# Designs tried in a protein design run: peptides against a protein of PDB entry 5HOI. Part 333

Target 1, 351 residues: chain A of PDB entry 5HOI
Amino acid sequence: FRYMPFSPAGTPFGFTDRRYLTMNEVGYVSTVKNSEQYSITVSFFDVGRFREYHFEDLFGYDLCFLNEKGTLFGQSKTGQIQYRPHDSIHSNWTKIIPLQAGERITSVAATPVRVIVGTSLGYFRSFNQFGVPFAVEKTSPIVALTAQNYRVFSVHYSQFHGLSYSLSELGTSSKRYYKRECPLPMSLPNINSDMKKDANLDYYNFNPMGIKSLFFSSYGDPCIFGSDNTLLLLSKWRSPEESKWLPILDSNMEIWKMSGGKETTDIHVWPLALAYDTLNCILVKGKHIWPEFPLPLPSEMEIRMPVFVKSKLLEENKAILNKKNEIGADTEAEEGEEDKEIQIPVSMAAE

## One batch from the design tools (peptide; made by RFdiffusion4, then SolubleMPNN)

Design b1_p30_1_s2 (from b1_p30_1, 10 letters changed)
Fold by OpenDDE base, seed 4:
Structure b1_p30_1_s2 (fold): chain B 351 residues (1-351), chain A 30 residues (1-30)
Amino acid sequence: as target 1 above (351 residues)
Amino acid sequence: SDELFEKVKESLEKRKKEREEKLQELLEEL
């Protein structure tokens, strides 16, 4: 087993000179190999809010995380990280993360307020958005990270225990755990069944954990999309004893239904984000399970949320619309930290 | 099949529209 650099919804090069470093609801970051250099492009779905930009990468960044305020880059072997704000007001900064012999940065995450670096030895490093360090913690080996505001969802791997996860909040003075290295009920890629196609071997070599993406939902719930193409959501995480993973979407089954029950081995879902009750995704056509170039427009796939959650989503959407109507168009709605936990009722797990 | 891909895409677009319409109706009733 080898620890590979992970970025949310990142794609392999395959037989091409280009790949996506990361993609989410904000946009997509691509890299093109130009001899010994790389050209990186940061593209956005909201072209009215953001301007596409590019730069030459002399370091060969293999880690990326995109948020609404900037892009974090990392080089897994050298320990170099770079943060690039999307605005021209804030300066880019670069830092070298000290790595031990054989240690790799395995994942990076960034929010408008935090930068997180995880390593193959389980070093969890936290910084502010300016690269000022807060802490270094030793955990189980980190294989994936995502973050929203002050919250971090980390996936860990042990040869003995398989996959685990942590959910933590990075305050100014302390780290709080909601979940700490709890079992993650996600299946690893099945080498024997899936490796019959060369395309699956290439993806496995790029991402041996099969985690296509992980993100927080619009409600701040940890989500993970594995090799089984099932979207898992962590419900009731504020109540450690009540916390459970919910399979809220089987994307293979939904594609199968939409096809009219035909073989859909050439149609794939590539996850971006969970916005309310829809998975934002790229619908991929072809032998490769990942999007090629150019990137298709995102699609929305409705999740299997219980009716009671849909009613709360409607009330919240009404409250957002009412606030947008009362506050004229120019105020960035500070989405108030209403820490509303989505209570998903038990009854939908049986159909 | 290209036809199956387009059918799935059209189905997603249709479901999105039907959901947006229902959401608007429910927001008008509240």
Scores: peptide ipSAE 0.540, ipTM 0.900, DockQ to the pose 0.451
Fold by OpenDDE base, seed 5:
Structure b1_p30_1_s2 (fold): chain B 351 residues (1-351), chain A 30 residues (1-30)
Amino acid sequence: as target 1 above (351 residues)
Amino acid sequence: SDELFEKVKESLEKRKKEREEKLQELLEEL
């Protein structure tokens, strides 16, 4: 097994000189090979909120994480990381992560308040948004990371135990675990069945875990989308005994239904994010399971929540709407375009 | 086929619209 750099929804180069380093609900980061250099572009879906920018990459960044405030880049072999705010107010910063012989950065994540680096030897390194280190922890080898606010979802790999996951919160003084290296009920790519198509072999060589993406839902629930094209959501993670993975979407089955039950071998879902009851995704056409260039507009695919979760979401959505109407009735007086970030109250994070 | 891809895309767009309309109806009832 070879540890490969992982970024959420990152694509391989394939036979091209360009790839997506990462993509999510905020936007997409692309890199193009230009001789010995790379040109990186950070693009956004909300062009009113964000300005596209590009820069020359002399380091060959192979890791990326995009959030609403900035982009984190990493070089898996050298240990270099760079954070680039989207605004011009905050300065870029660069840091070298010390790596042991044969150690690689396998994943990076960034929120507006935390930077996380995971390695092939299981070093979990945490920083603030300015690159000031908090701690170094030794875990099982990290293969993927995502983060939202102070919360981190990490995927680990052991040759003996397979895939595990952790869910932790990075406070100011300490790391709290909600889940610590618990079994992850995700199937690894089956080399013998799935590799019959050359396109699958190229993707397997890029991402041997088959994790297309991982993210937090809008409610702060860990989500993972594997090689089986099933969206898994971790429910009840605050209650260790009640916590379970829910298969909330089989994307192959949904494509099959929408086709009218026809063969859909050339239609693929590429996951971006889970917003409320919809998977934000790219609908991909062709032999490759990943989007090519230019990036198509995102699509929304309704998830199959358990009836109980759907009723709670409808009540929560009604409560959000009632609060918007109350705020809207009071704000008809002052047309101040405060882009009120819809902070989903922490209390509305699905228990 | 291209036709199947467009059919799936149109089905997603239709379902999105139906959800948005239903959400708007629920907003107008509140």
Scores: peptide ipSAE 0.540, ipTM 0.898, DockQ to the pose 0.409
Fold by OpenDDE base, seed 3:
Structure b1_p30_1_s2 (fold): chain B 351 residues (1-351), chain A 30 residues (1-30)
Amino acid sequence: as target 1 above (351 residues)
Amino acid sequence: SDELFEKVKESLEKRKKEREEKLQELLEEL
């Protein structure tokens, strides 16, 4: 095993000079190797809201995180990070993270308010959006990070305990844990079964944990998409005793059903985000389990939510629409995002 | 196969449309 740089939905170069550094619901970041340099392009799905931009990368950034306000880049070996706001009003900043001998940055995440750096030695470094440091914490080795607002979902690896996860909130004065290095019930890639195809070996060498992506849902629930192509959602994370991982989508089974029960070994789901009741994803055709160039348009795959959760989502969407119609008059009421925890009932186990 | 890929894509697009239509019907009943 070796620690590799992880970015959400990042792709390997394979036999090409191009790869995706990251992709999500906002857009996709690509890099092209040009001699000793790289050309990075930041592209968006909403072309009306954002303008595509590119720049020359002299450092060879191998870590990336995209959000609605900017893009965080990192170089796993040198410890260099760069934040690039999408708005030209805000300045880019660069920082070098001090690394010990053999230490690597393994993952980076950025929200409009926080920047997070995780390392192969388990250093968790937090910053504000301007690169001002808050704290350095020592954890188990970090292999993946994602963040939404002030919340951070981290995946850890131990040779003795396998995968674990933490869920934390990065306030101004302190870090709060909702979950701290709890067991993550995700299977690691099986080298003996999956390595029968050369394409799977290339992907395993790029991402030995098999974590295709890591994100928060639109409701703020931690989500992970592993090598088994199952979307896991952490439910009831505010209640430590009630918290559980829910397999809310088997994407292989859904593709199989939609094919009419035929062999679909050349059709793959590449996860981007979970928006309400749908997995936003790229439907991939071919030998590689990851998208090639050009990037196909995203698809939406409905998750198995119990009817009771669908009714609540409809009531909440109704309440949001009614509020938008009332707010057409006077006051900027701060949208206090009421952090409503999705209670998914048990009934998924019976098909 | 190309045909299976297009069939899966069309199935996703159809399910999306059917969900959007049901959401609109529920919003018009309010």
Scores: peptide ipSAE 0.538, ipTM 0.900, DockQ to the pose 0.485
Fold by OpenDDE base, seed 1:
Structure b1_p30_1_s2 (fold): chain B 351 residues (1-351), chain A 30 residues (1-30)
Amino acid sequence: as target 1 above (351 residues)
Amino acid sequence: SDELFEKVKESLEKRKKEREEKLQELLEEL
């Protein structure tokens, strides 16, 4: 098995000179091969809030994580990482992560307050937003990372145990685990059935785990979107005994319904984020399961949530709108982490 | 097919609009 660099919703080059390093609800990062160099562009969906920027990449960054405050880049083989704030007020910083022989950075994540680096040997490295190290922990091999605020969702791989996950909080003094290397009930890509199409082989070689993306929901729930095109949400993660993965969206089934029950083998969902009750995604047309260039506008696909959760979402959206109207445009409202867990009933996921 | 893709896209856009309209109606009633 070969560990590949993972970035949320990253795309392969395929037969092109360009790919997306990452994409989410904030925007998308693209890289173009220019002989021995790369040109990186950081683009945003909210063009009123953010300004697109580009730079020359001399290192060949193959890892990326985008947030509202900056972009983290990584080079999987050399161990180089770079953080680039979107605002010019804050300086870029670069660091080399020490790697052992054959060790690779497999994933990176960044929040406004934390930088996380995961490796193929299971080194979990944490930093603040300025690149000051907090800790190094040895875990099972890390294959994917995402983070929101102080919280980290990590996916691990073992040849003996398959996929596992951890959910942790990186406080100022210590790491807290909510979940530690628990089994992840996600299907791996089926090489024999899916690899009959050359386009699927290219994607498998780029991402052998089939994890198209992982993110936190707007409520801070861990989400994962696998090769089966099912969105899984970790419910009740604060209660270790009650925590479960919920299949909250089968995107193939939803496309099939919207088509009127026709074959839709050339229509694909590419996941970006889960905002409340909607999967933010790119609707992709063609042979490749990933978006090409130019990037289409994002679409919103409703998840199956219970009516009771929808009413709570309406009250919360009203409270958010009222706060945005009272607080003039320049105050970053500290979204107080109201610890509101999404309770999805089992019965609605089965119809 | 191109026609199926546009149909799926239009269906998503329609559902989005219907959700936004219902959200607005509920916000006006509260």
Scores: peptide ipSAE 0.539, ipTM 0.901, DockQ to the pose 0.530

Design b1_p30_1_s3 (from b1_p30_1, 14 letters changed)
Fold by OpenDDE base, seed 4:
Structure b1_p30_1_s3 (fold): chain B 351 residues (1-351), chain A 30 residues (1-30)
Amino acid sequence: as target 1 above (351 residues)
Amino acid sequence: SDELFEKVKESLKKKAEERKEEELKKKLEE
């Protein structure tokens, strides 16, 4: 196994001179090989809110995280990081992360208030938005990071235990854990089945964990989208004993339904973000599971409550209705509401 | 196929429009 640099929704070069370093709901960052140099472009979906910008990359940045205030870049081997605000008011800053022999930066994340660096040895480094360090913590090897505000979702890998996750809050004085290296019920890429297609081998070599993206939902819930094309959402994360991963979307099944039950082996979902009950994504056509250039317009795919969670909510609603009826509240149970799409209650998402 | 991709894309677009109309309707009824 080799640790590869991970960025949310990053794409491989494949046979091209260009790739996406990262993409999300804000925009997309691309890099183009220009001989021994790279040209990086930071593009936005809301062209009215942000101006596209580019710069020459002499370092070969292979890590990226885009947020509403700036872009964090990293070089996995050298330990160089750069933060570039989108505005011209704030200055760019660079820093070298000290790496041990063979250590790699495996992931970086940035919010308007925090910068996080994770490594193949499990060093978790936190900074403010100006690159002032807060702490260094030793964890299990970090393979992926995302962050929202003060919260960090980290994915860890152990050769013995597979994938785990942590959810933490990076306050001013201390790190709080909501979850610490808990088992992550995500399937790893199946080498034997998936590698029969050359395109899957290229992607596996780029991203051996098969984590296409990870993000926080609009409600602040950790989300992960694996190689199985299932969107997992961490529900009830404030209640550590009640916390569970919900398979809120099988994107292969949704594409299959929308096709009319036809074979859709050339249609892929590339995840960007979860906004409320909708996966913002790129619908990809072709042999490659990742978007090519130019980037297609994002699509919205509605999430579905897992049948088990739907059934439980129906039982809970029936129990509430029965209790109301026992209390003599003549709330006519309109029978017609049983088929209403049970949205994930904000309490199930954000608790 | 190209036709199948466009069908899926159109289906996603249609659902997103329907949902925006429903969300707008709810906000107008509040």
Scores: peptide ipSAE 0.508, ipTM 0.879, DockQ to the pose 0.560
Fold by OpenDDE base, seed 3:
Structure b1_p30_1_s3 (fold): chain B 351 residues (1-351), chain A 30 residues (1-30)
Amino acid sequence: as target 1 above (351 residues)
Amino acid sequence: SDELFEKVKESLKKKAEERKEEELKKKLEE
């Protein structure tokens, strides 16, 4: 097994000089190899809100995370990281992460308030958005990271236990765990069955865990999209004993239905984000399971939320709309009350 | 292969349009 650098929805070079370093609901980051240098472009889906920009990369960044405020870059072998705000008001900053012999940065994540670095030796490093360090923690080896606001979803790998996950909150003074190195019920890529197609071998060499992406939903739930093309959502993560992974979308089954039950071996879903009850994704055509250049427009695929999640989200949205109608136009309602625990009843686990 | 891909893409687009029409109808009935 080799620890490879992971970025959400990142693509391999394959036989090309180009790849996507990362992509999500905000946009996509591409890199082009030009002799011994790389040219990086940061592109956005909302062209009215953001301006595309590019720069020359002399370091060969192989890690990336894009958010609404900036882009984090990392070099897995050297330990160099760079944060680039999208605005010209805030300065770029660069830092070298100290690595031990054979240690690699395996994943990076950035929010408007936090920067996170995970390594192959399980060093979890946290910073603010200006690169000021908070803490260093030793965990099991980190293979993937994502973050939203102060929350971090981390995936770990052990040779003995396989995949595990943690969910944590990075406050100003302390790290809180909601979940700590719990088993992750995700299928690993099946080398023997899938390797008959050369395109699957190239992707496996790029991403041995088969994690196409991980993100937080618009409601703040951890999501993961594996090699089986199933979207898993972590439900009830606030209640550690009741927390479960829900298979909310089989994308292969949905493509098969939309085809009219035909063979769909050359049609793939590439995940970007989960917004409400829709998976934002790229519909990919061809032998490669990942998008090529130019990037197609995103598509929306409806998820099959359990009836109780959809009903409560509708009730919460109605309650938010009713509170906004009772409080006259001018008061920005404080972010504090959204933490109400949604209890899902036990009975729906048996159908 | 091409016709099948366009059929899937059109199905996704049609469902997204139907959802927007249903959301607009609900907002007009409130």
Scores: peptide ipSAE 0.508, ipTM 0.880, DockQ to the pose 0.417
Fold by OpenDDE base, seed 1:
Structure b1_p30_1_s3 (fold): chain B 351 residues (1-351), chain A 30 residues (1-30)
Amino acid sequence: as target 1 above (351 residues)
Amino acid sequence: SDELFEKVKESLKKKAEERKEEELKKKLEE
C-alpha cells in the first residue's frame, strides 16, 4: 500500500500526457506534461461567470481543490502549496508545508475562508484563505479531504482499522468535531476482481482507496463515491447517535435501467457534486472509468434509494424462467434462452 | 456500444428537461 495524492474526481495520466487534477460542479482543472514542466488550465462550466485561465507549473502539482473563489494546488512530495484566486484583485500565495522524512501531503481542500492540508502521517493543518496558519493536529493518516465553508470532511486510513471519517468545523478559535474517526462503511477496491482489466489496474495504482470523489451536498451533508459506484450520504450528522450513511444512488443500477437491462460495462458515471436530489456527473464511454479529453458536458442523475439490487433481479428472472420450464416440459428448446434481455419491471421502466 | 451510450445520455437529458418543466410549473402555480 502507498499513500497517493488524492484530489476530488482527479484522473490518472494513463498512457497520455494529460490528466484532470480535480473536477466538481464549478469546473475542472487539467494539467499537461511538457518536458520537465506542466501547463495547468482552470476551466469552468459556467463560462459566463468565470474566465478560463492557465499557467506554467514548474513544481509538478499533483494535488488540487477547486471552489467558487479560487484553486488550491499542492505538491505531495515537496510540501509546496499554492492558492490562486479566480479574481485577479486577490494575490496568489505560495507556502511550503514542513514534511517529515517519507511524509506526503495526501489531500488538500479549500473554501473561501479555509485552507486544509492532510498528510500520510495524519498531520491536519488548517489555514485561512490567505495562508495564515491556525493549527496543526495529529490524527490517523489522512487519505482524502473536502471542505465547505468552515466544515471539513476527512477520510482516514489505518492498516488495523481500515477507513474512518471525521466531520469537523474550523471556527476562529477552535476545531469542533461532529464526528471523530468513526468507521466509514465503504468497500475498498477488490484487487483480485478488478485487476483482470488493465484499465482498472492503472486507476488502482493512482487511487488505491477507490474514492472517486467526496464532497458536501447543497444541504451541507458529507457525500462519498467509492469504487462500487454507490453514492453514500451522511444523514443526521448533527445527532451523533442518529447519524447514518445512506446509499442514495447505485449508479451502475441506474445506467443498467436506462440501457434497457443490457450489459453496460463500457458506460461509467464519474461524480462531480450532489445538488439537491441530482448527482452532477460525467457520463463516460469506454474502457477507462474516468473521463478523457475533451471533457464531456455534465449530466444530472436523479438520486434513488437502491430498492432493487441486480442480483435480486437476476434471481427473480431465473425463478420466472424455471416456472415457465416446469409448465412447458415437452419442447427441446431449453439451451438457447439464457441470453434473454432482463425485463426491467414496469415500475422501474416508467421512471 | 455507441447506441447504448447515446440511449443512456438521451434518457438522462430527457429526465433533466422533464424535471425543469415540473419545477417551472410548480413556481407558476405558487
Scores: peptide ipSAE 0.507, ipTM 0.879, DockQ to the pose 0.722
Fold by OpenDDE base, seed 2:
Structure b1_p30_1_s3 (fold): chain B 351 residues (1-351), chain A 30 residues (1-30)
Amino acid sequence: as target 1 above (351 residues)
Amino acid sequence: SDELFEKVKESLKKKAEERKEEELKKKLEE
């Protein structure tokens, strides 16, 4: 086993000189190899909101995380990271992460307020958006990171225990755990069954965990999309004893239905984000399970969860809150009620 | 096949259009 640099929805070079470093709902970051250097392009799906930009990369960035405010780059071997705001008002900054002999940065994440670096030795490093360090914590080896606002979803790997996950909140003065190194019920790629095609071996060598992407939903729930093409969502994560992974979409089954029950071995889903009740994804055609160039337009795939319950319960709770506000109940209760986890009734989870 | 891929892509597009129309109707009834 080798720790490889992970970025959400990143693609391998394969037999080409270009790849996607990362992609999500905001956009996609590509790199092209030019002799000894790379040219990086940051592209956006909303071309009216953001302007595409490019730069020369002399470091060979192999880690990337894109958000609505900027792009974080990392070099897994040297420990160099760079944050580039999309807006020219804010300056770029660069930092070297100290690495031990054989240590690698395995994943990076950035929000408008936090930067996170995870390593193959389990060093979890947190920074603000300006690269000011908060803390260094030692965990199990980190293989993947994502973050939304102050929350971090981390995936860990142990040769003895397999995959685990943590969910934490990075406040100003402290780190809170909602989940700490709990078992992650995700299937690892099976080398013997799936590696009969050279394209699958190339992807396995790039990403041996088979984690195509991980993200937070629009409702702030951790999501992971593995090699089995199943979208898992962490439900009830605020209640440690009630928290569970929900298989909210089998993308192979959905493609199979839309095909009319035909063989779909050349049609693949590449995950971007979960927005409400839809998986934003790239529909990929061909032998490679990842998108090539140019990037196709994103597609929306409806999920099978009773997310209709979470949206309806959110609408009902908003309607109850609005009715309470009309009755003149004190305004101090509003900020504390929006972050309450809506309990989905057990009866509606069985449909 | 190319035809099967386009069929799946069109099916996803149609469902996304139907959802946007339903959401727009709900917002016009509120």
Scores: peptide ipSAE 0.508, ipTM 0.881, DockQ to the pose 0.477

